# Ledger of designs, part 111: peptides against a protein of PDB entry 6GMG

Target 1, 331 residues: chain A of PDB entry 6GMG
Amino acid sequence: DSDDRVTPPAEPLDRMPDPYRPSYGRAETVVNNYIRKWQQVYSHRDGRKQQMTEEQREWLSYGCVGVTWVNSGQYPTNRLAFASFDEDRFKNELKNGRPRSGETRAEFEGRVAKESFDEEKGFQRAREVASVMNRALENAHDESAYLDNLKKELANGNDALRNEDARSPFYSALRNTPSFKERNGGNHDPSRMKAVIYSKHFWSGQDRSSSADKRKYGDPDAFRPAPGTGLVDMSRDRNIPRSPTSPGEGFVNFDYGWFGAQTEADADKTVWTHGNHYHAPNGSLGAMHVYESKFRNWSEGYSDFDRGAYVITFIPKSWNTAPDKVKQGWP

## One batch from the design tools (peptide)

Design b1_p30_2 (made by RFdiffusion4)
Fold by OpenDDE base, seed 5:
Structure b1_p30_2 (fold): chain B 331 residues (1-331), chain A 30 residues (1-30)
Amino acid sequence: as target 1 above (331 residues)
Amino acid sequence: SAEDAEITDALDTYRDTMRARYRYETALAS
């Protein structure tokens, strides 16, 4: 169980990617080839292509979180997260539904809760909020102006987020973004920043003081969005995986997908970039692969997870890691 | 820092759980 993670080697800036291959409705390639694509398409700062740095390649090598890490410029903090939960559906199914054959009550409740989340609505809420934030950023040259603009926008839309505390992740997210403070980033100028979105899949049953059943089958009450705002309290997400339900069974603690700032109105046509595992070309796991998936493929997730959150963060407008249009695959 | 420790823990857990899942899947396939 040694750490066999390897940092991918540098790729020449002028090297073109090899063609991606289709894989179950998504485009797939090895991490080295993604680096090539990234340098050609996403690496631009102030309109100039950049070679992916050693630091960035190291971040990328950590697997599914790596794509989001490289493109956002920071390790995901997941503080400003949105989701959508159908409370009526949940209550109705619990009342009128029945456990499947062999399904325990706890398993039934966990499954029903999972199915009561609407990934598309959660994603749309995040996009809506990101749009509001971008309008607030547009002509704000200090944080105070940004916050004032944001409050005004929310008030005009009668959005419940206007009632959030000033110290909440919603209002503090920008000031807590490293690239906002960087001289060659935002330089403390909100108008130089834009809101971007990524998604995290994780397990609800992370409370060690709760029942074993909740850790195995999910906690129906955990990580629900607040009514009206859609905000999810992520403070209790400690990256704890699902507990095994059978001997030898293992679950991964998280998955991350990068969306950025695509303008495609149809959620089903949006592209999500993510990785399979950490890069271990000489180990059992093998080389890391990067996927460019449609929303359907991403939102399906895995049995490892019963929650999906859509997180807003910020990057400098000078970065091209979140273009308006993302093309799936290569060429 | 506390933040760095949290990141390290998250990544370590990711590594370990990936290995565990791989072993499990491999065993099932055999």
Scores: peptide ipSAE 0.650, ipTM 0.943, DockQ to the pose 0.934
Fold by OpenDDE base, seed 1:
Structure b1_p30_2 (fold): chain B 331 residues (1-331), chain A 30 residues (1-30)
Amino acid sequence: as target 1 above (331 residues)
Amino acid sequence: SAEDAEITDALDTYRDTMRARYRYETALAS
C-alpha cells in the first residue's frame, strides 16, 4: 500500500483556532486546528509568534510522535527515561494472586507486571530529575560547568544518579541535543536550555528470542527501572508492537504524550498533548486529531502497551513549546 | 545513518500497525 500520510497545509499566522471538542475529560481537535492553536500559543521564538514551518507540519503529520517531535524540535530518542516499579507488589501479587478465568499464566504475569508500574511516581521522578537538571543549567555557560553543577546537586540530594557513568544517557543527554548546539538555540550555553518531559507508551515483549507468550502478553522482567535512579534502559526498545493474541488482532507500536515543563504541582491537573494517528485525510484512518488530556486520561493508556516511560530532553528557553501553564482546548 | 534508519523503521511500523489496528477494529464493528 502506498503511503497515505499527508502533510497538513499551512495555516495563516493570525488565524485563530476553532473551539475544541470535549471528549471524555479531554479536549480534541483536528490537526489543522491544532496548528492554529500552536501558532498562537506555542510557536513563539524569543517572544515572537511563528508560523509552523513545512518541516514542522510534516513532523506533526506522523501522529502521536509528531506532537512530541514538533514541540521538542527533534525526533524522540527516548534515551533518558524514567519509571517506577513496585517490586514488592509484583512479588506479592504473583505469589498470592491467581489468574482470572480464562487467563493464562503468561497473561496473568504480564498483567501483574503492568499493574506494578506506578505511572504517577514515574512521572514525579522525571519531574524531580528535570528540576535538578534545570538548577544545574541555570548559571552554567559551558557543558563542564553544567556537569559539575549536576553532580553537586545530586550529591546534595543523595541521589543515586550521582553514581551513573559519564557516558550514561543521563549525563550525555544535553550534548546530544541538536538544539543545544544551534546558534539560535542553546549556542552551546547550557543556561539557555531547559529540561522538558514527554511520555512514551510501548510494549515490553519485544525480544524476538523470547517466548511467544511474552510477545503476546508482555515480558514481566523487561524495561524495569533501575533501583534508586528510576532509569529505564531503553536500548532494547525497537518499536515492536504487541503480538496478536487472536486472528486479525492488531496493536500499535507506540504512543507519545507531550508534557513539556508545566509547573502544576498536582499531577492529576497536568495536561498532556498527543495525536491519535498519522494524518490521512483521504485515507481510511482519516484526518489526524490532537488531544489535550489530563494525566489520568494519558496514563491510562491502551491495551496495546504495558509500559509507560517518562523521558527527559531539552529545548531552548527561547521556545514557548513548553510553557509553565497549559490550558486545555480553545478558547 | 543508523539513527535515520531507526527513525524510518519506527515510523513505518507505526503506519503499518495503525492500519492493521484500524482494519481489526473495523472488522469487529461489522
Scores: peptide ipSAE 0.653, ipTM 0.946, DockQ to the pose 0.929
Fold by OpenDDE base, seed 3:
Structure b1_p30_2 (fold): chain B 331 residues (1-331), chain A 30 residues (1-30)
Amino acid sequence: as target 1 above (331 residues)
Amino acid sequence: SAEDAEITDALDTYRDTMRARYRYETALAS
């Protein structure tokens, strides 16, 4: 099959977006109209509006990952990921719960594991860590100063992250961010960077050496957060989709949602921006649409996925892709 | 690079699985 993905055309810098369409608690628009909004609201570099470049439009065209890609400035590496898992709930339900009518044991265990994750607590943990990182960044003019500040902050809070290895994703995330090293970005100055958050939905049953049941119904033991830190080892995420449970059934390998650095304290009022599929205006899938969803809408996910991780990365403070306040829709 | 290859594979898989999902949903709706 030929690649039917198309890069959206450039939009004039001063073109205002058309109104978004409200749908089930979210705002929706076609990708070209999102580009218009992005240029008006999120494109600012050093306070000046920018036209979305061809490269950025190409990134965006890749679908759900494209929104996060454009706004973070790099393809998601997903290395610094957080989640919350209720071990007691999981163990209790496995011991005292019963499979539903027609539900296999493997399906039951997979479902119980999925339900044992707390999306709100996972998101809150990521926000907590991002806040600590931002404090560490604020007056640090080299990486060494940043790391020292970070260790001090963690020690003051008695946070288990203080015990992480120096080469762990937690401590290496900043140095591994391309925009940190760029002259027009951070220019190796941590105080010019800020922590931002996005979310990834994916499938737990990706181990090809495991049972077929785990690939179909989930691996209850996979991609759990480490106790105390909340860190999820994402090294085994190979972007492999859920295996079909019936003939012809197909599942997507991932979904991404962009949060940025919103300051809204109520998780339920935060806005998550994500895409439905890659842009194929002349193909069967059609034009890409962008959604601005409330946390409830985003965290619900789809049957394609049984894991949700909240990932921290960094962008230059001069970028406006992660403002303090995000308004849903247009106007 | 190895990283570039991983990105390419991820995006290729996304494309292929999205198409497969669409075909399945279309078949169910017909």
Scores: peptide ipSAE 0.652, ipTM 0.945, DockQ to the pose 0.931
Fold by OpenDDE base, seed 4:
Structure b1_p30_2 (fold): chain B 331 residues (1-331), chain A 30 residues (1-30)
Amino acid sequence: as target 1 above (331 residues)
Amino acid sequence: SAEDAEITDALDTYRDTMRARYRYETALAS
């Protein structure tokens, strides 16, 4: 099959969106209409609406990752990722549980591992860390000041992240953010930046040297968060999909959801923006659709994935891609 | 760059796997 991805056309800056379609607790619209909403709501730079550029539209056209890409301003690197894993639950279920009828041992172990992750706690951990980072950013006018503030905040909270290496993704994330260095972005001023969150769903069984069972049913030991910090080592995530368990079966390699910097305290009420597939209006997949889902809808995920990570990155405060409040759908 | 190559590979894989999933789902629905 030829590459049938198409970049959505430009939308007039002042064109208002059509109403979103409600769908199982989430709001859905075609990508072009999302662009319209984005321009009205999220496009603002220094308080001024911006037309989504061709580059941004191209990013967006790549599907689920495109939503996070356009709103974060960079392709997700996923270096600063958090999750929560209940080790006691995992061990207990392995010990006292049993495979379901027709379920292999490997499938059972993979499922138990998947179920031992707590998406809400993982999300909360990311939010906690983002809050700490934001406090550290607030009055820091150079990276050194930011890092000092961050260390102080972590020390005050007795957070295990204080023991991370200076070169770790945790401490290096800001300096490695392109928008931080841009003149019209952070301009190397941490106080002009804010921490934002997105989520990635992916498959644990990516090790080609491992057993076929792990590739099919998951690797129970892979991509667990480090105790105390909640950090997930994402270095082994090579965007390899789940292996088919039956002929013709296919799984997608990842899904991305954009949260930003919403201040809603109730996780269940937070809105996550994500895409279904790359934009192929003339192909079999059809036009890309964008979903604004509640946390439960997002965190449920798909059978394609057995891991969820919540990732922190940074954007300039002058961008409105991560507002305090996100309204689901339109109007 | 190596990073660009990784991004390209990731996106290519996404495209290919999305197509594969679509075909599978379509087959199941038939």
Scores: peptide ipSAE 0.650, ipTM 0.944, DockQ to the pose 0.928

Design b1_p30_2_s1 (made by RFdiffusion4, then SolubleMPNN; from b1_p30_2, 23 letters changed)
Fold by OpenDDE base, seed 5:
Structure b1_p30_2_s1 (fold): chain B 331 residues (1-331), chain A 30 residues (1-30)
Amino acid sequence: as target 1 above (331 residues)
Amino acid sequence: SEEEEKIKKDIETAKKTQLAKLESLKKKAA
């Protein structure tokens, strides 16, 4: 029912937000009020507040992905994704664990695989890599200088990413960022850009050629990070939701959460901004709501998803969509 | 574009399920 989506109206630049509402440890507000907050806090370009444009409001109206879209300046491509998977835990649980009562072998394996992912370590890896990238960006005035700096940083840290192919999403991510090439963005100057992070939750069992059990209960082997690098091959992610396990059951295809470039060292204190659904104030879904969640609430996800990836992209430093500190709610 | 339409469809499908989950969470917390 995509036909019910409405672009939120413009909000006056100087309009202050109404207070957010607490919701299960999250701060919640309607999308229009988030636009007000965004204009006050995140809209700044070169230190000047900006009204959210019609295009930005349209992007935002798409729901969970819309928050990441408006803040990153591009639709998420998810090419540079990180996760952490405990292979030893997985193997040990498969060997020594037992299916729960009524749980099939496929359900058991899917669950064990899901539980073998460590969201905190995955996030930490992404932050580590983003930090390395930011150091490489800082004094680089062309892409070649950036890549050279990046390779040096990785070599100094003995990071396995140093062995990635030049065509890898890891090395190509900057050049493939539209805002890097924009005159009012990076203008092809890496030193004008910074690395930012968002997260995607999705389903592992997306292969239509696989067994029905994998589509219903997860594919234990799908979307695992590469050893040493933590890189996840996202090429097979086609936004296919989990298959129903019972008649009438339906699952959502993905969820997106925006982190940006917060400097808070404690993962549990970081704030993740996300939306519930597309904005349909006159439709059955109703108005879009925006949530600001702590990491714990974000990383828990939903039964719709058995994978979480932490994705790195880039934005111009002149944008304030990824500040060092994010305050939950308003005021 | 075809890509935009695909994105729209994917987003629409995702949104319906999130609402249901949030509502279910609200019911469990009450």
Scores: peptide ipSAE 0.022, ipTM 0.649, DockQ to the pose 0.358; fails the geometry check
Fold by OpenDDE base, seed 3:
Structure b1_p30_2_s1 (fold): chain B 331 residues (1-331), chain A 30 residues (1-30)
Amino acid sequence: as target 1 above (331 residues)
Amino acid sequence: SEEEEKIKKDIETAKKTQLAKLESLKKKAA
């Protein structure tokens, strides 16, 4: 299939956005208009509004991942991921529950596993950890100081993350962030960085060596968070979509939603920014649209996915891509 | 609502074509 993706054109720096379209609790706009909003609200570096660069527009043009990419400054690696899984609920439902009419055992187990994940608790865990990291970043002028602060914070909270290996994604995430090393970014100074959050929805049944049933209905044992830490091993996530259960059925490989560093305490009031597809204004898919959804609309996900992870990464504090408050739509 | 379901379906359908392009980008970022 010919790559019909197109990079959106540059928008004048002072061009104001058109009003967003309300749609079932979401605010929707075409990608070009999002660029206008982004330039007015999120583009600031050291307090100065910036035009979205060609590179940034290219990143954005990739769809849902593009929104996270342009705002985080790097392609999502998903190394530091959190989720919440209710093991007792899972065991109880498997034992006492019954398959629905026409539901296979594998379908039942996959569904029960999906339902045993709590998106809100997963998000809360990520926010908790991000808060700890932000405290550790504060006044730390080298990586060693950051790591020491982080260990102290975790010890004070009796957090199981204190027992993670030094090479764990948890401890290595900052050093592996390109913007941390950039002169105009962190410049190797942790105190110039802040933790941010995005979310990924994906399919559990990605193991090609597993049964066809797991690929179709989910792998109940895959991508569970580690007890105590909430860490999810994302190494087996290869962006493989759900296998079709019927002829003509097709599934999407993933969805990404950008949260950033909102301070809204009520999860239901938080805003998640995401895209529908890559930008193809001259193709069958059409222009890319950007959505600003509340948590309920984001966390609901799609039948394409049975896992949700909340991922922590870092951006320079000088960037305004993760403000404390995000307003849905325009104006 | 029926309209919400339609929107979800449209979004789901539109994202299906992203797979191949994004896998290559993931490899470059690793």
Scores: peptide ipSAE 0.020, ipTM 0.612, DockQ to the pose 0.034; fails the geometry check
Fold by OpenDDE base, seed 2:
Structure b1_p30_2_s1 (fold): chain B 331 residues (1-331), chain A 30 residues (1-30)
Amino acid sequence: as target 1 above (331 residues)
Amino acid sequence: SEEEEKIKKDIETAKKTQLAKLESLKKKAA
């Protein structure tokens, strides 16, 4: 299948976006119009509005991941991921619950596992950790100072993350962020960086050596957060989609939603920016659309996915891709 | 780079199916 992906054309720096369209509680627009909004609102470097570069437009053109890519400045690595899983609920439902009519045992177990994840608590955990990290960054002028501050903050909160290995994605995430090392980014100064959050939806049943049932209905044991820390081992996520349960059925391998660093305390009022598919205006998929969804609409996800992870990464404070407040739509 | 090729492949696989679901959701809400 020829990559029908097209890089959206450049938009004039001063071009204002057209109004977004309401779509089932979301604000929707075509990718070109999002570029216009992005240039007006999110493009700022050191307070100066920037035109989205060709490289950034190319990143964006990849669809759902493209929104996170352009705003985070790097392709998502998903290494520092958080979730919340209710083990007691899972066990109790497996023990006392029954498959629905026509539901297989594997389907039942997969569903129960999916339902045992709490998206709101997972998001809250990521926000909590991001807040701790931001405090650790604030006055740290080298990585050692950052790590020391981080350990102190974690100790004060009696957070289990304090026991993570120094090589853990938790402690290594900053040093592994390209923009941290960039002269025009962090320039190796942690105090110039801030923690940001995005979310990934994906399928648990990715193990090709597992049963067909797990690939079709989910692996109940896969991608659970570690107790106490909430960390999810994402090493087994290979972007493998759910296996079809019926002939002709196909599933998407992932979805990404950008949150950034919004300060809105009410999770339900937070805005998540995501794309539908890669930009193919001349292809069968059509033009890419960008959605700004409230948390409820984002966290609901799709049947394609049975896992949601909330991932922390870092961007320079000089970037405005993660403002404190995000307004849904335009104007 | 090998990483870019992997990304392209992953993205191409991902986005084809999402469109169908969003359209279905739109139809159910209408």
Scores: peptide ipSAE 0.167, ipTM 0.785, DockQ to the pose 0.377; fails the geometry check
Fold by OpenDDE base, seed 1:
Structure b1_p30_2_s1 (fold): chain B 331 residues (1-331), chain A 30 residues (1-30)
Amino acid sequence: as target 1 above (331 residues)
Amino acid sequence: SEEEEKIKKDIETAKKTQLAKLESLKKKAA
């Protein structure tokens, strides 16, 4: 059975989705049905429904990253990433804590580091920054105006991001967004763009020059946010999975969850859209499923990952892939 | 880009384990 990825077939524009299935607090459906929902709810450009194109269906077929890819309009670059790390907690737990029975020192340190990340605060930081960016975008008709507005907003908030280099991902993110330059997108007008958020789960122990223990149990020092800004240097993320700790054990390289631009103030009520695997209806993996999870379910992640980053990118305001309100499931 | 191709390959090779983990989590919750 070929485990080969297949592009989902086109769905008629007016085809309504079947009901989603509840799955442990999540809403679940097959990818084809998600396409139907997407066409009804998220496909709108300039207020008009669009059929998901073959290219978009191909992007979607890649699984979890495909959901983010289709909705953001570009493959995730993960350059503008945020997290929150409690350094005091980490230090205190290392000092006062003890390895569990059967837990190695490296495993203990990796676990403590993982537990020292606060997903909610990381998400909140990304939302805060996205809000600042959106204010800077609102009346800016060129990149210079956007950057000036952004600097002013940061200064007013006494935000440490004001000290970032002009070449940093923070200031370059908009100009590096393909849809910003597209005629039917931003058309080089920042006021036509909005900031959106997605999340990536990944493994910290990706350095091949590091110890085997770090690759197996995590690198406690890797992918920490910079103090004050919350920025995570993602340059060393090469989609390398966790190393097996036992024979036959395997780990996945990443997971992606799409949030967009929801305005729900309660993080626990926000909806995150993600996929399980690439679409292989005729293969051993089977059809791709799409999940709409609440923040709690998303942020829990898997043992495959010890880092979560919240990434900001931009989409045209004319797209409806990031609405203010996202309803979980169907109807 | 070469980078995108590499990433795509990594996606295709790694996703079997994601399914297994999801199924495992479902069983534990159930």
Scores: peptide ipSAE 0.167, ipTM 0.790, DockQ to the pose 0.322; fails the geometry check

